# Peptides against a protein of PDB entry 2KNC: the designs that were tried, part 52

Target 1, 74 residues: chain A of PDB entry 2KNC
Amino acid sequence: KGPDILVVLLSVMGAILLIGLAALLIWKLLITIHDRKEFAKFEEERARAKWDTANNPLYKEATSTFTNITYRGT

## One batch from the design tools (peptide; made by RFdiffusion4, then SolubleMPNN)

Design b2_p20_7_s1 (from b2_p20_7, 18 letters changed)
Fold by OpenDDE base, seed 5:
Structure b2_p20_7_s1 (fold): chain B 74 residues (1-74), chain A 20 residues (1-20)
Amino acid sequence: as target 1 above (74 residues)
Amino acid sequence: DTLELLLQLLLEALELLLLA
């Protein structure tokens, strides 16, 4: 008895769905790898900008240290 | 090339299913 036409149709549909799912997974993987590389560059640039700001003699730190002259350290 | 290979694999799988 030839394969049930329904089995053939369902198998073809299943194969198409699996290929579509595989393509989406590959696409998502490529995007995720790309985004991680871009984010790593962004964090490196941000780190460099922080170092350059720290070495700028015109940069005043937002933190002011107030020495309490009346504190006798008991 | 990859798409053709995939289509060939699908066709071969379909042919095997029709012969079974």
Scores: peptide ipSAE 0.048, ipTM 0.662, DockQ to the pose 0.064
Fold by OpenDDE base, seed 4:
Structure b2_p20_7_s1 (fold): chain B 74 residues (1-74), chain A 20 residues (1-20)
Amino acid sequence: as target 1 above (74 residues)
Amino acid sequence: DTLELLLQLLLEALELLLLA
């Protein structure tokens, strides 16, 4: 018995759908990996920027401590 | 979670294709 033409057609249609779904999954996976790498890079750059600002001689802390020289703690 | 569900659906569809 030759292959049933209907079985061949349905198998080809199924294969096309599976390839399409696989392509979408690969695409989503690539985006997810990209986004995680970009986020990790952003957090690393932010951590470095905080470190660089801490070592920047032009950085003024928002909080300044003033020692009142006239305050002799009782 | 959505990726896992899609992978499961793909696997089930492949299994059905192999059993047909």
Scores: peptide ipSAE 0.046, ipTM 0.645, DockQ to the pose 0.038
Fold by OpenDDE base, seed 3:
Structure b2_p20_7_s1 (fold): chain B 74 residues (1-74), chain A 20 residues (1-20)
Amino acid sequence: as target 1 above (74 residues)
Amino acid sequence: DTLELLLQLLLEALELLLLA
């Protein structure tokens, strides 16, 4: 029996819908992985920027101990 | 799980096409 034309049409329509659904799932998965990697990178850069700010020599209390050699206390 | 279910559904659809 040749393939029933209705069965062929329904199978082709079903295959197109499944391919479309698979493409959407792959796309969502790729975006989710990308967003997680980008967020992890952003938090690492933010942690480095905070560490660089904490070690910023501008936040080292400028305790300039100037020994004034010429100050003979009266 | 969703990918496996999709692959199973695709395989089942191909089997139905071959049996027609």
Scores: peptide ipSAE 0.053, ipTM 0.659, DockQ to the pose 0.037
Fold by OpenDDE base, seed 2:
Structure b2_p20_7_s1 (fold): chain B 74 residues (1-74), chain A 20 residues (1-20)
Amino acid sequence: as target 1 above (74 residues)
Amino acid sequence: DTLELLLQLLLEALELLLLA
């Protein structure tokens, strides 16, 4: 009995579908891992930039406390 | 190279199926 041509065709079709699905899953996984790493790097760079700004000796806080010298509370 | 390897794997799987 030669191989059932229908079994061969269905197995080839199934293999193509499984390979296609596996490729999509691997691709999605790689992108997801890449995007998470890139986002983490971006947040780290942003945190460093904020820290460098906070430690900048030229940074004058926008909040000027005006001591109201005329407020002598009786 | 990856596509060629994939085609080779498909061909080998087909050959194994024809021998079974």
Scores: peptide ipSAE 0.054, ipTM 0.676, DockQ to the pose 0.049

Design b2_p20_7_s2 (from b2_p20_7, 19 letters changed)
Fold by OpenDDE base, seed 5:
Structure b2_p20_7_s2 (fold): chain B 74 residues (1-74), chain A 20 residues (1-20)
Amino acid sequence: as target 1 above (74 residues)
Amino acid sequence: SDLELLLKLLLEALQRLLEV
């Protein structure tokens, strides 16, 4: 069968686009996995820093909770 | 390289498509 030049050109273009899209998806996946690991490490370090601060007898909590004695939940 | 193999396979596929 004679080659349909349009089919050949469109198939080549489609293949290139699909390869490019696949490469972008793989790249995004790798970045996402990397960022999740880095974020998890950051949250762990932050949690440790908060714990260390809480055990410091010189640390004063910056937030004060006031209870309204006149408020009844009913 | 793996990329070279993929390129060769792609070229062969295109050649086969052109010969049909």
Scores: peptide ipSAE 0.054, ipTM 0.671, DockQ to the pose 0.063
Fold by OpenDDE base, seed 3:
Structure b2_p20_7_s2 (fold): chain B 74 residues (1-74), chain A 20 residues (1-20)
Amino acid sequence: as target 1 above (74 residues)
Amino acid sequence: SDLELLLKLLLEALQRLLEV
């Protein structure tokens, strides 16, 4: 008895749907991994830029302390 | 393309399955 045409058609349709679903899951996974890597890189670059600013000898704080030598507090 | 080749192989396999 030849294969049931309905079984063949349903199996093919099911396979196509499963392949499509798998492709979407793989695509989403790849995007998620890419986005996480990019985010990690940006956070590293931002952290580095903050450290470079903090260690930059050209960085002048907005506030400075002055001592008035002539003030005796009398 | 490789995808077209895979599709052709799949169609051939389905045809062989239908002929049995």
Scores: peptide ipSAE 0.050, ipTM 0.665, DockQ to the pose 0.047
Fold by OpenDDE base, seed 4:
Structure b2_p20_7_s2 (fold): chain B 74 residues (1-74), chain A 20 residues (1-20)
Amino acid sequence: as target 1 above (74 residues)
Amino acid sequence: SDLELLLKLLLEALQRLLEV
């Protein structure tokens, strides 16, 4: 018996849709993995930059403590 | 390639469906 034309058409359409969906899922997965790796590198570089700044002898903290010599507490 | 193998298997499956 020849195949039912509707069965053939629906099976081909279904196969194309499944391949397309699989390709999109794989693509999304690859991008997600790539982005997480890039973000991890960014956080590592940011951490390194923070440590380098902390160890920079030219870095001066914005906070300073001063004693008011003219202040009479009594 | 693995992709070519998958495409060949898909084509064979479609051919089998067309012959039934």
Scores: peptide ipSAE 0.054, ipTM 0.669, DockQ to the pose 0.052
Fold by OpenDDE base, seed 2:
Structure b2_p20_7_s2 (fold): chain B 74 residues (1-74), chain A 20 residues (1-20)
Amino acid sequence: as target 1 above (74 residues)
Amino acid sequence: SDLELLLKLLLEALQRLLEV
C-alpha cells in the first residue's frame, strides 16, 4: 500500500511544529537560567559591597534621621 | 553535531513512513 499522502504531510507538519516548539522552549530555558545566574552574581556582589561599607570605620551614613521633638502624634 | 543526528533520525523516520 502506498503511503497515505495526507498522513505523510501531517506527520511532516507535526514534526516541524514540535521541533519549533522544542527550540523555543530550550531558548527560553537557556535565557531564564542565564538571567538567574547573572542576577545571583549581582546580588552577591551587592551584598559584598554592603559588607565592605559596613566595616569601614570612616563610613558616615548619608542618611540622618532627625526626631522632631515638637511632633506630638496624634 | 547533536542537531545533525536529530535531523538524520527525523529523515530516517520520514523515510520509513514513506516506505510503508
Scores: peptide ipSAE 0.060, ipTM 0.680, DockQ to the pose 0.052

Design b2_p20_7_s3 (from b2_p20_7, 19 letters changed)
Fold by OpenDDE base, seed 3:
Structure b2_p20_7_s3 (fold): chain B 74 residues (1-74), chain A 20 residues (1-20)
Amino acid sequence: as target 1 above (74 residues)
Amino acid sequence: EELELLQELLLEAQELLLQL
């Protein structure tokens, strides 16, 4: 019984399709993980920038408390 | 692009199978 050339061809074609599909799934998975890590980093940097704005010694609150020295409570 | 590369790879694989 020679190897059924058709079975060999179909098995090779099936293997190529499975490898291609696996490569696409791995690629999509890697991109999805990369994008999620990058997005998480950007949200962390944005959170830090918001914290740095709150703790920025150059940030003067728009509300300055002026003690009115002329207010003598009669 | 990625779908075109996959199509090119499938075409090359078919050409290799036709040479066997």
Scores: peptide ipSAE 0.054, ipTM 0.666, DockQ to the pose 0.033
Fold by OpenDDE base, seed 4:
Structure b2_p20_7_s3 (fold): chain B 74 residues (1-74), chain A 20 residues (1-20)
Amino acid sequence: as target 1 above (74 residues)
Amino acid sequence: EELELLQELLLEAQELLLQL
């Protein structure tokens, strides 16, 4: 029946558009979840690197306590 | 707004498929 063919064509076009949109949404969601996990990992690594730089013995506090060996305290 | 219109269009599409 003529009207049924147009409805079938529109339904197939609609289904293709919906599948395409769903695929894009799933893809965007997966990327967003991945990026959040990677960002959380980078923030943890940055926190660890900040702890490792705080424990880096190359940051000798520039408090050169020059013990003057010639100071005989009275 | 656009998501609501898309949900409404999805619902109409499902009703048309069920009438098919």
Scores: peptide ipSAE 0.042, ipTM 0.638, DockQ to the pose 0.035
Fold by OpenDDE base, seed 5:
Structure b2_p20_7_s3 (fold): chain B 74 residues (1-74), chain A 20 residues (1-20)
Amino acid sequence: as target 1 above (74 residues)
Amino acid sequence: EELELLQELLLEAQELLLQL
């Protein structure tokens, strides 16, 4: 049974589409992994900068708790 | 290198199709 010329054409077209789709998925996956690693480093640096600000002797907490001396809770 | 590998893969695919 000679190969159906239509089956050969469809198999070649299918192979090209699968290779192209696989290449796009690999490329997108590599970019997504790169971006997540960069974002994780940025969040770590931001967390460290917050700790350095808390250890700065010039940093006063923006929240001053005023104990109202006149509040005698009944 | 990558283009040569793609050309070899396309040639091998054509040879397999000619054998069917």
Scores: peptide ipSAE 0.040, ipTM 0.651, DockQ to the pose 0.056
Fold by OpenDDE base, seed 2:
Structure b2_p20_7_s3 (fold): chain B 74 residues (1-74), chain A 20 residues (1-20)
Amino acid sequence: as target 1 above (74 residues)
Amino acid sequence: EELELLQELLLEAQELLLQL
C-alpha cells in the first residue's frame, strides 16, 4: 500500500505549521528573555546611579552650614 | 492512529498560536 497521498500532504502541511509556530515561540521567548535582561541591567545601572548621587560632590546638601563669623560663642 | 496524532498536534498548535 503506497503512502496515502492525502496523509503525506497533511503531514507536510502540519510540519510546516509546527516549524512556523516553533520559530515564533522561540522568537517570542528570546525577545522576552532579552527584554528582562535589559530591564534588569537598566535597574542595576539606575540603582548604581542613585548610590553615586549620594556621593555626588555636586549634591549641595540642602543644609548650607553658614558659619556666622559674627557668632562669638562664648 | 497517525492521522489522529497529527490532528491532536494541529489542535495543540492552534491553542499555542491563540496564546501568542
Scores: peptide ipSAE 0.033, ipTM 0.636, DockQ to the pose 0.080

Design b2_p20_7_s4 (from b2_p20_7, 18 letters changed)
Fold by OpenDDE base, seed 1:
Formats: C-alpha cells, structure tokens, sequence
Structure b2_p20_7_s4 (fold): chain B 74 residues (1-74), chain A 20 residues (1-20)
C-alpha cells in the first residue's frame, strides 16, 4: 500500500489536539488547586482580622441592632 | 518536554506510514 498521507496528517493533527486539550486540563487543575490554597489563606487572614477587632478596646461596631417593637408578625 | 512531544508525534507518523 502506498502511504496514506491523509491518515497520517489527520492522526498527527488529532494527537496535537489531544495533547493541547490535556495540557489545558492539567493547567486548569493546577490553577484550581492553587486557588483553593490561596482561598484557605484568605479565610485564615480574615479570621485573624476578626479576632484582632474583637480584642481592640477602641473598636466601635459600625452595625447597630434595631428592634422594631411595632412588628406584630403574621 | 516539547522535544519529547515532537519525537512521539514523529514516531506515531512513522508507525502509521508503515501500516499504510
């Protein structure tokens, strides 16, 4: 049989596409893992900031609670 | 590496040429 150039070209193109897609999936996976680690650090820093605020005697909460005594519900 | 990928693609092309 003579070389089927079409089969070779299509197979090589297919292989390149599959490798490209695999690389993109691996890249996305690595970013997702990285983002989860960064988010965990962010939550730790947020928890620390909340703790520091609670221990500051000069801190006045910006949020006030108002009780509506006229609300009678359903 | 990119070189390894090229080598694999060349091997694949060679194998497919031999099957034709």
Amino acid sequence: as target 1 above (74 residues)
Amino acid sequence: SDLELLEELLKLAEELLLLA
Scores: peptide ipSAE 0.062, ipTM 0.689, DockQ to the pose 0.173
Fold by OpenDDE base, seed 4:
Structure b2_p20_7_s4 (fold): chain B 74 residues (1-74), chain A 20 residues (1-20)
Amino acid sequence: as target 1 above (74 residues)
Amino acid sequence: SDLELLEELLKLAEELLLLA
């Protein structure tokens, strides 16, 4: 029937658009999960690096704290 | 594959055509 061909064409076009949108959503989801995993790994490596530094007897702090024995806070 | 996707879309179109 005449209107049926238009319905089929519009349904196919709609399906293509929905598949494209779904693919973009899946792609965005995968990237977001990847980025979160990479960031978590980076923070874990940073935490390990601090721990390893704390246990390294050769590590020297870049910042030194000095106590001024002549300073009385009053 | 993109070809399989096209075949699935064609099958879906055929099914919709038969239902109409």
Scores: peptide ipSAE 0.058, ipTM 0.681, DockQ to the pose 0.168
Fold by OpenDDE base, seed 5:
Structure b2_p20_7_s4 (fold): chain B 74 residues (1-74), chain A 20 residues (1-20)
Amino acid sequence: as target 1 above (74 residues)
Amino acid sequence: SDLELLEELLKLAEELLLLA
């Protein structure tokens, strides 16, 4: 009966820990889904901003193209 | 919800104690 009580206590503690772990996994899953949706919106807004900039006639591209005239394409 | 879960666990513990 002494060891049985210990088994019961350990089983209850184990159950609480498993439930806590499950809750943390669900919470992590919800956050991950939320963050992916927010990141997708951010990437869409960034893509739109790039498009709008490309259509602005006042925009001067920062990229400089240097042509190596000595390159023979071998 | 969390309180109900604790009550269910406590009830389970009581049932296990009665069976032991």
Scores: peptide ipSAE 0.058, ipTM 0.683, DockQ to the pose 0.172
Fold by OpenDDE base, seed 2:
Order: C-alpha cells, then structure tokens, then sequence
Structure b2_p20_7_s4 (fold): chain B 74 residues (1-74), chain A 20 residues (1-20)
C-alpha cells in the first residue's frame, strides 16, 4: 500500500496544480477579454468626442499657418 | 467555490484510495 499511497498523493498534488493553472489561465483570459472591451469602449468614446468636436460650428482650430516671407527656397 | 473544489479533491483521493 506504500506505493499506492504515493500515487494518490501525487495525483492529488497534480490535480491541485492543474486546478491552480486552470484558474490562472481562466483569470488571464477574462482579464484579456475585459481589457479589450474596455479599450474598444475607450476608442469609441474618443472617436465620438472627436466627431462631436468636428461638427461643432463654434469650433475653431487652434493651429495657425504662418507664411515665412523671409524664406527663399533655393 | 474553493471549498467545493477541496471536497471534490477529497472525494477523488478517497476513490483512488479505494481503488488501491
């Protein structure tokens, strides 16, 4: 019964390790899916905000184009 | 639950002990 008890102990240890590994993999998968959904939501909100700004008739671009009259191209 | 997993592991151990 000695070797049989060792087999049982090793099987239980193996099961615990497999459960732990499975839990970590599931956790990682859930986080990855969550992060992708959150990022997609963030990009959607950002795209919407940009669209709203572009369609605002009161929006004036902060960028100004200055012509350097002293620059003579060769 | 973690407790259920432990109970399942204990049952598995018991079954393996009975097979041995």
Amino acid sequence: as target 1 above (74 residues)
Amino acid sequence: SDLELLEELLKLAEELLLLA
Scores: peptide ipSAE 0.060, ipTM 0.686, DockQ to the pose 0.163

## One batch from the design tools (peptide; made by RFdiffusion4, then SolubleMPNN)

Design b2_p21_1_s1 (from b2_p21_1, 17 letters changed)
Fold by OpenDDE base, seed 2:
Formats: C-alpha cells, sequence, structure tokens
Structure b2_p21_1_s1 (fold): chain B 74 residues (1-74), chain A 21 residues (1-21)
C-alpha cells in the first residue's frame, strides 16, 4: 500500500504550521523576557542615580522657596 | 543551526510517516 498522500500532505502542513507557531511563541517569549530585564535594569540605574543625587552634598535644589513678605493672606 | 535542526526534524518526521503508511 503506497503512503496515503493526503495523510502525508496534511501531516507536513501541520508540522510546518506547528514549527512556525512555536518559533513565533519562542520569539515573543524571548522579547518579553529581554524587555523585562532591560526595564528592570533601567529602573535600578534610575533608582541609583536618584539616590546619588539625594546624597550629593553639592546638590542645590533649583526650587528656591521665596517667602513673599507682602502676601498678607486675607 | 536551529533552522538545520528543524529541517532535519521535519525530514525525520516525514520519513517516519512514510514508514507508517
Amino acid sequence: as target 1 above (74 residues)
Amino acid sequence: KLLDALLQLLLAALESLLKLA
């Protein structure tokens, strides 16, 4: 009995689709893991930079509180 | 390398199906 050509064709088509889908899922997973790691690193670096700025004794806040002595709150 | 492995897996699957039929 020759191979059922229909079974072979459907199985090959199914295998190609499954491999393509698996490749896309793996790709999406890798990107998602990469993006999460990069974002976590960015937030860590940002937290360090904020800490270093807060502990810098030369950091002069740009916000000068000017007490308006003429403002009598009614 | 990955593509070659996938092609070899497809070929092996096809050969197994041809033996089963």
Scores: peptide ipSAE 0.076, ipTM 0.710, DockQ to the pose 0.162
Fold by OpenDDE base, seed 3:
Structure b2_p21_1_s1 (fold): chain B 74 residues (1-74), chain A 21 residues (1-21)
Amino acid sequence: as target 1 above (74 residues)
Amino acid sequence: KLLDALLQLLLAALESLLKLA
């Protein structure tokens, strides 16, 4: 039963590799779902912060508009 | 518990392969 022993060894190695790969895929999937949920919360908080900035009377916009008095427009 | 279940599944798979050989 020499060839049968080789088949058993290769099948066991294949099973270990498949279990390891499945565990890594599950782990990556869980992290990806977690990160997407955290990113969605971050974008929601950032949207709220923009709203709060618009309502904050102490906020001074960093952008200033200067009129070029020499611009004669075409 | 998960590790024990995986080890038992691996053992059962190995035993089934040894029975086929």
Scores: peptide ipSAE 0.068, ipTM 0.701, DockQ to the pose 0.198
Fold by OpenDDE base, seed 4:
Structure b2_p21_1_s1 (fold): chain B 74 residues (1-74), chain A 21 residues (1-21)
Amino acid sequence: as target 1 above (74 residues)
Amino acid sequence: KLLDALLQLLLAALESLLKLA
């Protein structure tokens, strides 16, 4: 039937667009979840590295305070 | 494999629409 062919063509075009949009949304969602997990791991590793550095007996702070024994504060 | 699955899904959808029309 003539009108059925147009309905089929429009439905196929609509289905392709919906599948493409759904695939892009799923892809974006997966990337967003991945990036959040990677960022959370990076912040955890940074926090651990800072903690481990603080407990590392070989860690020397960039800032050293020296008491000048000749300074009597007068 | 993904393309084949997509083509099969489109074909199945088309067949279902042809039966409904």
Scores: peptide ipSAE 0.073, ipTM 0.711, DockQ to the pose 0.145
Fold by OpenDDE base, seed 5:
Structure b2_p21_1_s1 (fold): chain B 74 residues (1-74), chain A 21 residues (1-21)
Amino acid sequence: as target 1 above (74 residues)
Amino acid sequence: KLLDALLQLLLAALESLLKLA
């Protein structure tokens, strides 16, 4: 009795779906690992740029602190 | 190369199903 053509078709479709899902999971995993490494480098460069700016004698902080001389801390 | 390997795997799976039935 020839395989139920329906069983063969469903099994092939199922296999294609599983392979497709596996490929998407692998792809997502690779991207996630790549993005985490790139983000870590970006944060390191940003941290370094902040330190270099802090050591630059020409850098003026954008934040001006105004002391209210009339504020009596009651 | 990857596509060929996937096609060969699918073909081998199909052949195994045909032999089992």
Scores: peptide ipSAE 0.071, ipTM 0.703, DockQ to the pose 0.187

Design b2_p21_1_s3 (from b2_p21_1, 17 letters changed)
Fold by OpenDDE base, seed 3:
Structure b2_p21_1_s3 (fold): chain B 74 residues (1-74), chain A 21 residues (1-21)
Amino acid sequence: as target 1 above (74 residues)
Amino acid sequence: SLLEALLLLLLLALEKLLEEA
């Protein structure tokens, strides 16, 4: 006896749904990996820019700390 | 396209499965 036509139809429908779901999951995964890589590059560039600013001899901090050598704290 | 080839292969497999039913 050949396969039940209902079993065949349900199996095909199930396979199409699973393929569609798998494609959506793969697509979402690829986007998530791409976005994380782009964010990591952005944070690296921001860290470099901050370091370059800290080493810039033209950068003057708005505040300076002075230690009074004569202050005995009594 | 690769997708069209896979779709045609699926249709051919379904036709064979229906011929055996």
Scores: peptide ipSAE 0.049, ipTM 0.644, DockQ to the pose 0.165
Fold by OpenDDE base, seed 4:
Structure b2_p21_1_s3 (fold): chain B 74 residues (1-74), chain A 21 residues (1-21)
Amino acid sequence: as target 1 above (74 residues)
Amino acid sequence: SLLEALLLLLLLALEKLLEEA
């Protein structure tokens, strides 16, 4: 006796739903891993750019110290 | 479309499963 038509239909529907769900989970996982790797690269590049800016001879700090030549300390 | 291809593959799988039943 072959399986009941309803059992066959429900089993196939269940299999498709499981495959679809698995595909969506794999896709989301791959995107999440990709985004984490891209974010890590972005933070590394940002850190490098900050260091390069700090070592740029054209970069002047916003804070300047001036000695007042007219100040006669006691 | 991907949906049509998936639907056709499902119908073909069902047809084979019903032939073996």
Scores: peptide ipSAE 0.057, ipTM 0.669, DockQ to the pose 0.099
Fold by OpenDDE base, seed 5:
Structure b2_p21_1_s3 (fold): chain B 74 residues (1-74), chain A 21 residues (1-21)
Amino acid sequence: as target 1 above (74 residues)
Amino acid sequence: SLLEALLLLLLLALEKLLEEA
C-alpha cells in the first residue's frame, strides 16, 4: 500500500519547512560565531587602548578615591 | 547551485514516493 497522496503532500511540506529551519539555524550560528569573534577583538583593542592611556604621563584619572581616615572597619 | 541540487533531490524523492503509491 503506497502512502496516501495527502501523506505525501504533508511529508513534502514538512521536509521543506525542516530544511528551511535548518538553514536559518546554521545561518544564525555562523553570524553568532562571527559576532563573538569581532566582539572579543573589540574588547581586546579597548583593553589595550586603556593600558596605553594609563601609561601616558599626561593622563589624569577621572576618579579620585578618598579614604575616610576616621572609618575603622570595626 | 546547492539550492538546485537540493530541489532536484526533493523532486526525485517525490517521484519515488508517487511511483510507490
Scores: peptide ipSAE 0.053, ipTM 0.661, DockQ to the pose 0.181
Fold by OpenDDE base, seed 2:
Structure b2_p21_1_s3 (fold): chain B 74 residues (1-74), chain A 21 residues (1-21)
Amino acid sequence: as target 1 above (74 residues)
Amino acid sequence: SLLEALLLLLLLALEKLLEEA
């Protein structure tokens, strides 16, 4: 029996769709992994920069908290 | 290339399907 032409056509279409879907999933996965690694490095660098600033003896805090001695809370 | 590998896999799948038919 010759190959059922309809089965061959449907199988080819199915294979193309599966390959396309697999490629999109792999692409999305690679981007997500890349972005997470880049974000993790950025947060680590930011944490180091904050630590270095906190240990600088010349660092004066830009925010001065003045306790108003005259403010008796109710 | 990745595209050539996918085309080769598609051709191999077609050959298998033709062999089973």
Scores: peptide ipSAE 0.058, ipTM 0.660, DockQ to the pose 0.188

Design b2_p21_4_s3 (from b2_p21_4, 17 letters changed)
Fold by OpenDDE base, seed 1:
Structure b2_p21_4_s3 (fold): chain B 74 residues (1-74), chain A 21 residues (1-21)
Amino acid sequence: as target 1 above (74 residues)
Amino acid sequence: LKELLELLLKLLLLVLKLVLE
């Protein structure tokens, strides 16, 4: 019995929808992996730049703790 | 994801079998 034309049409429509959904899922996964790798690299470069700024001899820490050695607490 | 792709492939094979019957 030849495949019912309705079953063939519904099967083709279903296959197109499933391929489209699979392509969107693969695309979203690739972007999510790419963005996580790029963000991890950016945070590593930002961490290195923060370390280089801390080792910059021109960077005076804004917080100087002066211990007043003459303060005898009465 | 792999399991979802395997399920999608199984469904596609089922559809192809149904179209070839």
Scores: peptide ipSAE 0.078, ipTM 0.677, DockQ to the pose 0.048
Fold by OpenDDE base, seed 5:
Structure b2_p21_4_s3 (fold): chain B 74 residues (1-74), chain A 21 residues (1-21)
Amino acid sequence: as target 1 above (74 residues)
Amino acid sequence: LKELLELLLKLLLLVLKLVLE
């Protein structure tokens, strides 16, 4: 029995939709991998900048430790 | 993703078979 023209049409439409969906998923995956690599570099650069600041002899911590001389620990 | 591509390929082969019958 030759393929019903409606079955052929619906099968071709379904195949095109699935190819389009697969292409979008691949594209989104590639972008997500790219963005994660860029974010990892940004966090590494931020970590390095923190270490370089800590080793700078001109860096003064923004936090001053005040020793309360009147604090007798209970 | 690989499994989805294999499923898509199987579907394409099924459509091709259906068109050639």
Scores: peptide ipSAE 0.074, ipTM 0.679, DockQ to the pose 0.053
Fold by OpenDDE base, seed 2:
Structure b2_p21_4_s3 (fold): chain B 74 residues (1-74), chain A 21 residues (1-21)
Amino acid sequence: as target 1 above (74 residues)
Amino acid sequence: LKELLELLLKLLLLVLKLVLE
């Protein structure tokens, strides 16, 4: 069967659309993996900054919880 | 990712076969 010109045109159009969709999916996947790694690094840096603050001898907590030993809730 | 690329390659080969028949 000689190549039906309509089948060739529709197949080329379909291939271009599928390649375009595949490229967009790969791009979205790469961004999503990058953003998850960057977010995980950011949360690790925040956790380290909290540990460094706890080890600072000049750090005083802005809030002190005092147990009122005379408070019997009525 | 590899499985998706292999699926895309299989689909491209299927289209190429269909165009050459």
Scores: peptide ipSAE 0.069, ipTM 0.671, DockQ to the pose 0.053
Fold by OpenDDE base, seed 3:
Structure b2_p21_4_s3 (fold): chain B 74 residues (1-74), chain A 21 residues (1-21)
Amino acid sequence: as target 1 above (74 residues)
Amino acid sequence: LKELLELLLKLLLLVLKLVLE
């Protein structure tokens, strides 16, 4: 029984669609894993920038304490 | 992922064999 040309054509079309869908699913999964790693790194760098403000020698507190030497506290 | 791709490829080869028989 020779292969029915219509069955061969429909199977090749179905194969191309399945390969395309599989490639898109793999691509989406790779991006999703990449983006989660990059976002985790960004949140870690943001957390470090907040902690480094306390140890940055260039950081000046917005408040300075002045001792008034003439105030005798009555 | 690799196993899923291998399963998909095996399924594709099985369908191709069934159509060429």
Scores: peptide ipSAE 0.070, ipTM 0.674, DockQ to the pose 0.057

